# Ledger of designs, part 26: peptides against a protein of PDB entry 4BOS

Target 1, 163 residues: chain A of PDB entry 4BOS
Amino acid sequence: PVLTRTVVPADNSCLFTSVYYVVEGGVLNPACAPEMRRLIAQIVASDPDFYSEAILGKTNQEYCDWIKRDDTWGGAIEISILSKFYQCEICVVDTQTVRIDRFGEDAGYTKRVLLIYDGIHYDPLQRNFPDPDTPPLTIFSSNDDIVLVQALELADEARRRRQ
Target 2, 163 residues: chain A of PDB entry 4BOS as posed
Amino acid sequence: PVLTRTVVPADNSALFTSVYYVVEGGVLNPACAPEMRRLIAQIVASDPDFYSEAILGKTNQEYCDWIKRDDTWGGAIEISILSKFYQCEICVVDTQTVRIDRFGEDAGYTKRVLLIYDGIHYDPLQRNFPDPDTPPLTIFSSNDDIVLVQALELADEARRRRQ

## One batch from the design tools (peptide; aimed at target 1 N12 W73 I120)

Design b1_p19_5_s1 (made by RFdiffusion4, then SolubleMPNN; from b1_p19_5 with I5L R6A A14E R15L)
Fold by OpenDDE base, seed 3:
Structure b1_p19_5_s1 (fold): chain B 163 residues (1-163), chain A 19 residues (1-19)
Amino acid sequence: as target 1 above (163 residues)
Amino acid sequence: SAAELAAKAAERAELDARF
């Protein structure tokens, strides 16, 4: 089994497309972003005490309007929200630093998904199997640390290619 | 928790600076 990268469109919504891909088992839908943005906005709006200005850096309403724009980028807050919503650990491997940022790691989730980030773009990761009859896997056990090693290897290789 | 969210917000700021 080999961990591979699926390149999604390089638009402002690559994070949402990538998350959707992995949590839906490998479904590429670049048109999913508007609804995912609305999902995040709905979650944030539903709990203004939890999602405060101190956390958001702007008022709750301002954040909701901002995240629903089609030209704004998702980041750690959005990943954290999506991790909680989908009840899975989201692991992001960074090709610039060859490090993994884990979201939801202390929540006790049984599953994890993986993204790769290059500084300006997110892509989803999947495990391909030698047997062509076995479809790629995007949802892993939260105990599967081998996939994290494979992700680091992918990131390291990507970094070396840029040298 | 609030502490966890604060940590994630700080992490977001670091990510945002890369864009």
Scores: peptide ipSAE 0.025, ipTM 0.601, DockQ to the pose 0.057
OpenDDE base, seeds 1, 2, 4, 5: peptide ipSAE 0.022, 0.022, 0.021, 0.025; ipTM 0.550, 0.551, 0.547, 0.549; seed 1 fails the geometry check

Design b1_p19_5_s2 (made by RFdiffusion4, then SolubleMPNN; from b1_p19_5, 8 letters changed)
Fold by OpenDDE base, seed 5:
Structure b1_p19_5_s2 (fold): chain B 163 residues (1-163), chain A 19 residues (1-19)
Amino acid sequence: as target 1 above (163 residues)
Amino acid sequence: SLEELLRKAKERAELDARF
């Protein structure tokens, strides 16, 4: 089995598209972004004590209005929220640093999904199997550290190709 | 829709990862 990258559209919603792809088992749906943005806003609005201005960098209401725009980018805050929502660890391998940022690692989730990030764009990762009749896997065991190694190798290769 | 996202998330949480 080999870990591969599925390139999603390079739009303002690549994070949401990528997360949706991996948590739904490999479904590419760029149109999912508006609903996911509303989901984020709803979760943030529901807990203004936790999602304070100190955390958000803006007021709770301002953030909710901001994230619902179609031209704003998601990041670590959104990944953390989506990790909690989908009850899975979200691992982001960075091609610039060849490091993995793990979101939800202390929550005790049994599942993990993987994204690849180049400093601007997010793409989903999946494991392809030699048997063509076996569909790619996007949801892994949180104990599967081999997939993390493979993600690092993939990121390192991507970095080398970019240089 | 948001309702669909919630439904799918619930269904996914009920399933074990395959290998």
Scores: peptide ipSAE 0.187, ipTM 0.776, DockQ to the pose 0.024
OpenDDE base, seeds 1, 2, 3, 4: peptide ipSAE 0.170, 0.186, 0.170, 0.166; ipTM 0.771, 0.787, 0.771, 0.770

Design b1_p19_5_s3 (made by RFdiffusion4, then SolubleMPNN; from b1_p19_5, 7 letters changed)
Fold by OpenDDE base, seed 5:
Formats: structure tokens, C-alpha cells, sequence
Structure b1_p19_5_s3 (fold): chain B 163 residues (1-163), chain A 19 residues (1-19)
């Protein structure tokens, strides 16, 4: 089995497209972003005490309006929210540092999904199998450390190609 | 874009805006 990336459009919604891809088992749908943005906005709006201005950098309402724009980027806040919503660990491997940031790592989730990030763009990661009739795997056990090693190897190769 | 990355960094206060 080989860990590979599926390149999603380099638009402002690559995070949402990538997360949707992995949590839905490998469904590429760039049109999912508006609904993903609304989902995040709804979650944020539902808990103004937790999602405070200190967390958001703006008022709760301002953030909700902002994140629903089609030209605003998702980041750590959005990943954290999506991790909680989908009840899975979201692991982001950074090709610039060859490090993995793990969101939801302390929540006790049994599942993890993986994204690759180059400092600007997010892509989803998937495990391909030798049998062409076996669909790629995007949802892994949180105990599967092999996939993390593979992600680091993938990131290291990407970094070396750029250096 | 770099502009968007800088915007994220400026707007996020308690969470790392690098990602």
C-alpha cells in the first residue's frame, strides 16, 4: 500500500475540499465548500462563549459572515472545528518542515484522516492498494502509525524535490 | 495567497494561523 495525494483545486476552499474528501471516504467534490463553510459558521454561532473574539480574532457574528465568503481561507480554527464535528483526528503533514500537526489528538478519537500542506495549499492523502478493485482508504485507525510514517516520507520527498 | 496567509496570521489570536 502506498500513500498518495489527490490534488484538489488551488482555490480558497482547498481545506474544505480536502477534509470533505477524506471524511467521506475519497469523494472529490469541490462544490462542497459552501456547505462546509456554513457548517462551521453554524457551529461557531451556536457557542459564542467558547468561540470568543479571543479565539476568532473578530466577533462571533463577524467570523460567521467572514468564513461563509467564498474567498476566505480555512486554517487551524476550522480544522479544529471539523475534527470535533467529524469526531476524528485530523493530521496535517507539512512539506516545509516535514512535521505532522495533529488536531483532536487528545479527544480519544478512534479514527484519523490525513492532509498534506505546503504552506499555502491543502491536499488530501489516501492509501492506495495493489488491487485496483479495492478503493483507496482515507480513514485510518488512530493506532495506525504506519500511515504517519508514510506521510512524513511523502513530505520529505516533496521537500527534497523543492530544495 | 500570501495576502490571505497574512490575513489569517493577523486575525487568529489563540490558535496557530500557520495552518
Amino acid sequence: as target 1 above (163 residues)
Amino acid sequence: SLAELLEKAAERKELDARF
Scores: peptide ipSAE 0.023, ipTM 0.537, DockQ to the pose 0.315
OpenDDE base, seeds 1, 2, 3, 4: peptide ipSAE 0.022, 0.018, 0.018, 0.009; ipTM 0.534, 0.534, 0.545, 0.475

Design b1_p19_5_s4 (made by RFdiffusion4, then SolubleMPNN; from b1_p19_5, 5 letters changed)
Fold by OpenDDE base, seed 2:
Structure b1_p19_5_s4 (fold): chain B 163 residues (1-163), chain A 19 residues (1-19)
Amino acid sequence: as target 1 above (163 residues)
Amino acid sequence: SAAELARKAAERRALDARF
């Protein structure tokens, strides 16, 4: 079994496309972004006391309007919200630093998904199997530390290719 | 920037503490 990267379009919604891909078991749908943006806005709007200007960097309403635009990029806030919504740990391996940033790590989720990040672009990761009849796996056990090692190896190789 | 990264990390910790 090998961990591989699926390149999604380098548009402003690569994070949403990547998350959707892994949580839906390997479904590539670049058109998912508008709905996911609305989902995040709905969650943020539902709790203005927590999602304050201190957290968002802008007012709750301004953030909701901003995130629903088709040309704004998602980041840590959006990943954290999506981790909670999908009830899974989201692990982001960075090819520049060769580190894994884990979201939802303290929530006790039994599942994890993985993304790869190069500083500007997100892509999803999946495990491919030798059996051609077995589809790639995108949802892993939160106890599967092997997949994290494989993600680090993948990121390290990507880093070496750029320098 | 380093400042942006630090802010994002802090945001993550705050959100993860709630969820």
Scores: peptide ipSAE 0.029, ipTM 0.645, DockQ to the pose 0.099
OpenDDE base, seeds 1, 3, 4, 5: peptide ipSAE 0.028, 0.027, 0.026, 0.022; ipTM 0.623, 0.634, 0.631, 0.632

Design b1_p19_6 (made by RFdiffusion4)
Pose (drawn by RFdiffusion4):
Structure b1_p19_6 (pose): chain A 163 residues (1-163), chain P 19 residues (1-19)
Amino acid sequence: as target 2 above (163 residues)
Amino acid sequence: TAAAMAAEQARKAAHQAAT
């Protein structure tokens, strides 16, 4: 089986669309983004002690309004939140310098999902099978460290191809 | 964290404008 990127629309909501794709087992639905952003705002507003002005670069309320727009990009704050909500590890494979940032690293989730990130775009990763009957898999066991190795190599390859 | 987030947003906006 081969680790594969599926290209989602680069409409400023790719982070949410990619996370949704992998946690739902391979469903592409761009319309999920507004709801996922509202979910983020709901969580950010619920903990102003943690989501402080220092962390957000603006007021808690300003951040909530900002993230609810259709043109703002999700990042580490959003990913950390979505990892907990979905109760899975979200592994971002960064093809800029070829590394993996593992959200939910120490929460003991049983599940793991992967996104590929080039500094601008987010796309989901999935495992494809050469058997006509076996659909791609987007959710992996936390014990499954080999998929992380394959993702690192895909990151190397993706970096080379992009240059 | 706030600085890194702002820098990322600025880079992405510049890249989108170039396209």

Design b1_p19_6_s1 (made by RFdiffusion4, then SolubleMPNN; from b1_p19_6, 13 letters changed)
Fold by OpenDDE base, seed 2:
Structure b1_p19_6_s1 (fold): chain B 163 residues (1-163), chain A 19 residues (1-19)
Amino acid sequence: as target 1 above (163 residues)
Amino acid sequence: MAEELRAREERRKAARAAR
C-alpha cells in the first residue's frame, strides 16, 4: 500500500474540493465548493456565541458573507468546522515544514482523513493498493499512525523536489 | 452529494438541539 497525492484544481476552493474528496471516499468534484461554503456559513450563523469575533477575526455575519464568496480561501477555521461536521480527524501535512497539523484530535473520533498543504494549495491523500480492483482508501483509523508516517515521507520528498 | 450533506446537516441540528 502506498500513500499518494491526487492533484485537484488550483482554484480558490482547493480546500473544499480536497475535503470532499477524502470524506466521500475518493470522489473528485471541483464543483462542490459553493454548497460546502454555504454549509459552513450555515453552521457559523447557527452558533454566534461560539463563532465569535475572537474566533472568526470578523463578525459572524461578515464571515458568513465572506466564506460564501467564490474567491475566498478556506483555512484552519473551515477545517475545524468540517472536522466537526464529518465527525473525523482532519490531518494536514505541510510540505514547507514537514509537520502534521491535526484538527479534531481531542474529539475522540475513530476516523481520520489526510490533506497535503504547500502553504497556498491543498490536495487530498489516498492509499493505493496493489490490487487494481481494490479502490483507494481515503478514510483511515484514528489509530493508524503508519499513514501519518507515510504522509510525512511524502511531504519531505515534496520539499526536497522544490529545493 | 446534496442529499448526503442535507442528511448530515439535519443530524447535526438535532444533536445541537439535544444539548
Scores: peptide ipSAE 0.028, ipTM 0.623, DockQ to the pose 0.021
OpenDDE base, seeds 1, 3, 4, 5: peptide ipSAE 0.025, 0.025, 0.024, 0.026; ipTM 0.639, 0.650, 0.613, 0.620

Design b1_p19_6_s2 (made by RFdiffusion4, then SolubleMPNN; from b1_p19_6, 12 letters changed)
Fold by OpenDDE base, seed 4:
Structure b1_p19_6_s2 (fold): chain B 163 residues (1-163), chain A 19 residues (1-19)
Amino acid sequence: as target 1 above (163 residues)
Amino acid sequence: MAERLKAEEERRRAARAAA
């Protein structure tokens, strides 16, 4: 099996599209972002003690309004929230640094999903099987560290192409 | 955990700004 990248639209909502893709088993829905942004805002608003201005870089209310815009970029805050919401580890392989940032790694989740990030754009990763009748896999065991190795290989290849 | 999240967010924001 090989790990492959599915390129999603670069429409400022690539993080949300990518997360939705992997947690839903490979469903590409670029229209999912508005609802996911509202979900983030609701969760942020529900815990102003944790999601403080120090964490958000702006007031809780300002952040909620900001993240619901269609042209603002999600980041680590969103990934952390979505990891908790979907009860899975979200692993982000960075092609600039060739490292994996793991979100939810200490929560005891049994599942993990993978994204690839280049400093601007997020894409989902999936495992393709030799048997064409076997659909690609996007949800992995949290014990499957082979997929992390494969993700690093993809990132390294991407980096080499840019050098 | 809060500090880690803040640091990761700052790193990502910096990376986007530099790109």
Scores: peptide ipSAE 0.234, ipTM 0.826, DockQ to the pose 0.190
OpenDDE base, seeds 1, 2, 3, 5: peptide ipSAE 0.026, 0.025, 0.039, 0.021; ipTM 0.620, 0.616, 0.707, 0.609; seeds 2, 3 fail the geometry check

Design b1_p19_6_s3 (made by RFdiffusion4, then SolubleMPNN; from b1_p19_6, 13 letters changed)
Fold by OpenDDE base, seed 4:
Structure b1_p19_6_s3 (fold): chain B 163 residues (1-163), chain A 19 residues (1-19)
Amino acid sequence: as target 1 above (163 residues)
Amino acid sequence: MAKKLEEERKRREAFRAAQ
């Protein structure tokens, strides 16, 4: 079995598309972003004490309006929220640093999904099996640390190709 | 794009610091 990257469109909503892909078992749906953006805005608006101006870089209301735009980028805040919403650990491997940022790692989730990030773009990761009759896997056990090693290998290869 | 990257970086750093 090998971990592979599925390139999604670079349309400013790659994070949402990538998360949707992995949590839905490998479904590519670039049209998912508007609803996911609204979900983020709803959750942010529900807790102005935590999602403060210091965290958001703008007022709570301004952030909600901003993230609902079709040309704004999601980031760590969105990943954290989506981790909680989907009740899974979201692991992001960075090709620039060859490190994994884990979201939801202390929540006790039994599932994890993986994204790859190059500084400007997110893509989903999946495990492909030798048996062609076995579909790719995007939702892993939180006990499967081998997939994290494979993600680091992919990131290291990507980094070497750019240097 | 540089502007977007800088803004996201700042939010990420602030978010992590608050955890």
Scores: peptide ipSAE 0.266, ipTM 0.852, DockQ to the pose 0.059
OpenDDE base, seeds 1, 2, 3, 5: peptide ipSAE 0.178, 0.155, 0.181, 0.248; ipTM 0.810, 0.791, 0.795, 0.841

Design b1_p19_7 (made by RFdiffusion4)
Pose (drawn by RFdiffusion4):
Structure b1_p19_7 (pose): chain A 163 residues (1-163), chain P 19 residues (1-19)
Amino acid sequence: as target 2 above (163 residues)
Amino acid sequence: EDEYKDYLAEQQREREERQ
């Protein structure tokens, strides 16, 4: 089986669309983004002690309004929140310098999902099977460290192809 | 915990500058 990128629209909501695609087992639905952003705002507003002005670069309320827009990019704050909400590890494979940032690293989730990130875009990763009957798989066991190795290599290859 | 907060603040600044 081969680790594969599926290209989602680069409409400023790719982070949410990509996370949704992998946690739902391979469903592409761009319309999920407004609701996922509202979920983020709900969580950020619920813990102003943690989501401070220093962390957000603005007030808690300003951040909530900002993330609810259809043109703002999700990032580490959003990913950490979505990892807990969905109770899975979200592994971002960064093709800029070829590394993996593992959200939910120490929460002991049983599940793991992967996104590929080039500094501008987010797309989901999935495992494709050469068998006509076996659909792609987007949720992997936390024990499954080989998929992380394949993702690192895909990151190397993706970096070479992009240059 | 403080290191994580610093990490999130740095990532937020980098994202806003890039966007």

Design b1_p19_7_s1 (made by RFdiffusion4, then SolubleMPNN; from b1_p19_7, 12 letters changed)
Fold by OpenDDE base, seed 3:
Structure b1_p19_7_s1 (fold): chain B 163 residues (1-163), chain A 19 residues (1-19)
Amino acid sequence: as target 1 above (163 residues)
Amino acid sequence: MEELKEKLAEEEKKLREKQ
């Protein structure tokens, strides 16, 4: 089995497209972003005590208006919210640092998904199997440390090819 | 869930500052 990258459109919504891809088992839907943005805004608006200005970096209302724009970039807060919503750990491997940021690791989720990030763009990762009739896997066990090693290797290779 | 919720909030804050 090999961990591979699926390149999604390089638009302002690549994070949402990538998350949707992995949590839905490998479905590429570049049009998913508006609904996901609204979903995040709804979740944030519903719990202003939890999603405080200290976490958001702006007022709850300002954040909700901001995230619903089609030209704003998703980041750590959005990933965290999506992790909670989909009840899975979201692991982001960074090709610039060759490090993995794990979102939801303390929530006790049994599943994890993986994204690759270059400082600007997000792409989803999947495991491909030698059997061509076996579909790629995008949802892993939260105890699967092999996939994390493979993600780091993939990121390291990506970094080297840019040098 | 209050303790877990608090830990998650702290994690989000730290990661927000990181990225």
Scores: peptide ipSAE 0.027, ipTM 0.571, DockQ to the pose 0.187
OpenDDE base, seeds 1, 2, 4, 5: peptide ipSAE 0.020, 0.021, 0.020, 0.023; ipTM 0.569, 0.546, 0.562, 0.554

Design b1_p19_7_s2 (made by RFdiffusion4, then SolubleMPNN; from b1_p19_7, 14 letters changed)
Fold by OpenDDE base, seed 5:
Structure b1_p19_7_s2 (fold): chain B 163 residues (1-163), chain A 19 residues (1-19)
Amino acid sequence: as target 1 above (163 residues)
Amino acid sequence: MEEFKERLAKANEELRKKA
């Protein structure tokens, strides 16, 4: 089995599209972003003590309005929220640093999904199997550390091609 | 929880698109 990248549209909502892709088992839906942005805003608004200005960089209300715009970019805040919402670990491999940021790693989730990030774009990762009749896998066991190694290898190769 | 907040803030700086 080989870990591969599925290229999603390079729009301002690539993070949301990528997350949706992996948590839904490989469903590409570029139109998912508006509802996901509303979900983020709802959760942020629900806990102003945690999502304070210190974390958000702006008032809670301002952040909620901001993230609901169709041209604003999500980040770790959104990934963290989506990890909890979908009850899975979200692992982001960064091609610039060749490291993995794990979200939800201490929550006890049994499943993990993987994204690849290059500084300006997110894409989902999937495992392809040698049997052509076996569909690609996007949801892995949280104990599958081999997939993390494969993700790092993929990121390293991507970095090589970028330079 | 405070440690998580710091980690989250740092990660957010790194995982949000750079201008």
Scores: peptide ipSAE 0.336, ipTM 0.853, DockQ to the pose 0.410
OpenDDE base, seeds 1, 2, 3, 4: peptide ipSAE 0.023, 0.270, 0.008, 0.028; ipTM 0.590, 0.825, 0.397, 0.631

Design b1_p19_7_s3 (made by RFdiffusion4, then SolubleMPNN; from b1_p19_7, 14 letters changed)
Fold by OpenDDE base, seed 1:
Structure b1_p19_7_s3 (fold): chain B 163 residues (1-163), chain A 19 residues (1-19)
Amino acid sequence: as target 1 above (163 residues)
Amino acid sequence: MEKFKEALAEAEAKLRARA
């Protein structure tokens, strides 16, 4: 089994496309962004006490208007929200720092998904199997430590290719 | 989990030191 990267379109919504891909078991849908943006805005608007200006960096209303724009980029806040919504740990391996940022790691989720980030673009990760009849795996056990090591190695290789 | 977090941190450090 090998951990591999699926390149999604380099648009303002690469994070949403990548998250959708992994949580849906490997479904590439570049048109998912508007729906996911609205979903995030709805979640944020539903709990203004939790999603305060201190957390959002802007007022609750300002954030909701902002995230629904087609030209705004998703980041850590959106990943955290999506982790909670999909009830899974979202692990992001950074090719610039060769580090894994884990979102939802303390929530007790039994599943995790992985993304790779290069500083401006997100892509989903999946495990490919030698058997052609076995589809790639995008949802891993939260106890699967091997996949995290493989993600680090993949990020390290990506970093070296850019040097 | 604590032991793994430590191991992961060490692995990250080793990989960053490669280049």
Scores: peptide ipSAE 0.025, ipTM 0.575, DockQ to the pose 0.042
OpenDDE base, seeds 2, 3, 4, 5: peptide ipSAE 0.025, 0.022, 0.021, 0.021; ipTM 0.556, 0.572, 0.540, 0.564

Design b1_p19_8 (made by RFdiffusion4)
Pose (drawn by RFdiffusion4):
Structure b1_p19_8 (pose): chain A 163 residues (1-163), chain P 19 residues (1-19)
Amino acid sequence: as target 2 above (163 residues)
Amino acid sequence: SVEEKAAERRARDARFFAA
């Protein structure tokens, strides 16, 4: 089996579209983004002690309004939140310097999903099977550390190809 | 414009991880 990127639209919501794709088991639905952003705003507004001005670079309310736009990019705050909501580890494979940031690293989730990130774009990763009957898998066991190794190599290859 | 948005995202992420 081969680890594979599926290219989602670069419409400013790729982070949400990519997360949705992997946690739902391989469903591409760009229309999920507005709802996922509202979910983020709901959670950020619910904990102003944690989501402080210092963390957000603006007021809690300003951040909520900002993230609800269709043109703002999701990042680490959004990913941490989505990891808890979906109760899975979200592994971002960064092809800029070839490393993995593992959200939900210490929450003991049983599940793991992967996104590939080049500093500008987010796309989902999935495992493809050479058997005609076996569809791609996007959710992996937390015990499955080999998929992380394959993702690191894909990050190396992706870095080389992009240059 | 894309690089400005990317810089802003890096700055926000850095603050989040620092917290």

Design b1_p19_8_s1 (made by RFdiffusion4, then SolubleMPNN; from b1_p19_8, 5 letters changed)
Fold by OpenDDE base, seed 5:
Structure b1_p19_8_s1 (fold): chain B 163 residues (1-163), chain A 19 residues (1-19)
Amino acid sequence: as target 1 above (163 residues)
Amino acid sequence: SLAEKAAERKALDARFYAA
């Protein structure tokens, strides 16, 4: 089994597309972003004490309006919210640093999904199997540390190719 | 630009991680 990336469109909504892909078992749907952005805005708006100007650099309402635009980028705030919403650990491997940021790692989730990030773009990761009749896996056990090693290897290879 | 968007998002994430 090999861990591979599926390149999704660089349309400013790659994070949302990538998360949707992995949590839905490998379904590519670039049209998912508007509703996911609305979901983020709804959750941010529901807790203005936590999602304050100290975090957002703008008012809660301004952030909600901003993230609902089709040309703004999601990030750690969105990943943390989506981790909780989908009840899974979201692991992001960074090809620039060859490090994994884990969201929801202390929540006790039994599932984990993986994204690869290069500083400007997110893609989903999947495990391919030798048997072509076995579909790729995008949802892993939260105890599967092998997939994290494979993700680091994939990121390191990507980094080396760019240097 | 991509650089501006990256910088904007990075600043947001930095504040989030520091909270």
Scores: peptide ipSAE 0.645, ipTM 0.950, DockQ to the pose 0.889
OpenDDE base, seeds 1, 2, 3, 4: peptide ipSAE 0.643, 0.043, 0.645, 0.645; ipTM 0.949, 0.639, 0.949, 0.949

Design b1_p19_8_s2 (made by RFdiffusion4, then SolubleMPNN; from b1_p19_8, 10 letters changed)
Fold by OpenDDE base, seed 5:
Structure b1_p19_8_s2 (fold): chain B 163 residues (1-163), chain A 19 residues (1-19)
Amino acid sequence: as target 1 above (163 residues)
Amino acid sequence: ELEKKAKEREELDKRFYEA
């Protein structure tokens, strides 16, 4: 089995597209972002105590309006929220640092999904199988440490290509 | 434009991680 990335459009909504891809088992839907942005805004608005100016860098309402724009980039806040919403650990491997940030790691989820990030773009990761009749896997066991190793290797290779 | 957006998101993420 080999871990590979599926390149999604760089249309300012790559994070949302990538998350949707992995949590839905490999469905590419670039049109998913508007609804996901609204979901984020709804959840942010629902907890102004946690999502305060200290976290958001702006008022709660201002952030909600900002993230709903089609040209703003999602990040850690959005990933954290989506992890809870989809009830899975979201692991992001960064090609710049060759590190994995894990969201939802302490929630007790049994499943994890993986994204690869280069500082300006997110892509989803999937496991391909040698049997062509076996579809790629995007949802892994939260105990699958091998996939994390493979993700680091993939990120390291990507980093080397930019050196 | 990419640099601007990257910086904006980086600053936001930093706040989140340091909270």
Scores: peptide ipSAE 0.629, ipTM 0.947, DockQ to the pose 0.901
OpenDDE base, seeds 1, 2, 3, 4: peptide ipSAE 0.615, 0.604, 0.595, 0.595; ipTM 0.946, 0.943, 0.944, 0.943

Design b1_p19_8_s3 (made by RFdiffusion4, then SolubleMPNN; from b1_p19_8, 9 letters changed)
Fold by OpenDDE base, seed 1:
Structure b1_p19_8_s3 (fold): chain B 163 residues (1-163), chain A 19 residues (1-19)
Amino acid sequence: as target 1 above (163 residues)
Amino acid sequence: KLEEKAKEREELDKRFYEA
C-alpha cells in the first residue's frame, strides 16, 4: 500500500475541502466549504468563554464573521474544531519542516485522518491499494503508526522536489 | 497575496498554540 496526495482546488477553502474528503471516506466536494465555515462560526459563537479574544486574536463575533468569508484561510483553530466535531484525530504533515502536527491526540479517538500542508495549501492524503477495485482508505486506526511514517516520507520527498 | 494570507493565518494560529 502507498500513501498518496489528492490535489484539491486552491480556492482559499482547501482546508475545508481536504478535511471533508478524508472524513467522508474520499469524497471530493469543493462546494462543502460554505457550510463548513458556518459550522466553525456556529461552534466558535457557542463558546465565547473558550474562544476568547486571547485565542482568536479578535473578538468572538469578529472571528465568526471573518471565517465565514469565502477568501479567508482556515488553520489550527478550524482543524481543532473539526477534530472534535468529527471525533477523529487530524494529523497534518508539513512539507516545510517534515513534521506532523496532531490535533485531538489526547481525546482518545480511535480514528485518524491525514492532511499535507506546504504553508499555503492543504491536500488530503489517502492509502492506495494494489487491487484497483479496492477504494483508497482515508480513515485510519489511531494505532496505525506506519501511516505517520509514510506521511513523513511523502513530505520529505515533496520538500526535496522543491529544494 | 498568498504570502500575506499565510502570515495572517500564522499569526492567528500562534495565539492558539500559545494559549
Scores: peptide ipSAE 0.599, ipTM 0.941, DockQ to the pose 0.862
OpenDDE base, seeds 2, 3, 4, 5: peptide ipSAE 0.592, 0.595, 0.596, 0.593; ipTM 0.940, 0.941, 0.941, 0.941

Design b1_p19_8_s4 (made by RFdiffusion4, then SolubleMPNN; from b1_p19_8, 8 letters changed)
Fold by OpenDDE base, seed 1:
Parts: sequence; C-alpha cells; structure tokens
Structure b1_p19_8_s4 (fold): chain B 163 residues (1-163), chain A 19 residues (1-19)
Amino acid sequence: as target 1 above (163 residues)
Amino acid sequence: MLEEKAAERKELDERFYAS
C-alpha cells in the first residue's frame, strides 16, 4: 500500500474540495465548496465569543461574509471547524517544512484524514492498494501512525523535487 | 495574486495558532 495524492482544481476552493474528498471516502466534487463555505460561516456566526476579532482579524460578521466569497482561501480556522463537524482528526502535511499539523488531535476522534499543502494549494491524500479491485482508503484509524510516516515521506520527496 | 492571497491567509492562520 502506498500513500498518494489526488490533484484537485486550483479554483480558490481546493481546501474544501480536498476535505470533502477524504471525508466522503474519495469522492471528487469541486461543486461542494459553496455549501461548505456556508457551513463555516454558520458555525462562526453561532459562537461570536469563541470566534472573536482576536482570532478572525475582523468582526465575526465580516469574516462570515468574507469566507462565503468564491475567491477567498480557507485555512486553519476552516480545518479546525471541519474537523469538529466531521468528528475526525485532519492531518495536514506541509511540503515546504515537511511537518504535519494535526487538527482535532486532542478530541479523542477514532478517525483521521490527510491533506497535503504546499503553501498555496491543498490536495487530498489516499492509500492505494496493489489489488486494483480494492478502492483507495481516505479514512484511517487515529492510531495508524504508519500513514503519518508515509505522509512525511511523500512531503519530503516533493520538497526534494523542488531543490 | 496568489502571493497576495497566500499572505492574507497566512496572517489569519498565524492568529489562530497564536490563540
């Protein structure tokens, strides 16, 4: 079994597309972004005490309007929210630093999904199997540390290709 | 354009990590 990336469109909504892909078991749907953006805005609006100006860098309402635009990029705030919403750990491996940021790591989730990030683009990661009849796996056990090692190897290889 | 968007999102992410 090998960990591989599926390249999704660079249409400003790659984070949402990538998250949707992994949590739905490998379904590529770039049209999912508008609804996911609305979901983020709804959750942000529901808790203005937590999602304060200190975190958002703008008023709660302004952030909600901003993230619903089709040309704004999601990030750590969105990943943390989606982790809670889908009740899974979201691990992001960065090809620039070869580090993994884990969202929801202390929540006690039994499942984890993985994304790869290069500083401007997110892609989903999946485990491919030698048997062509076995579909790729996108949802892993939160105890599966091997997949994290494989993610780091994948990121390191990507970084070497840029050297 | 990409650099501008990246910088904007990076600033937001830094706030989140610092909180």
Scores: peptide ipSAE 0.638, ipTM 0.943, DockQ to the pose 0.870
OpenDDE base, seeds 2, 3, 4, 5: peptide ipSAE 0.635, 0.624, 0.628, 0.622; ipTM 0.943, 0.942, 0.942, 0.942

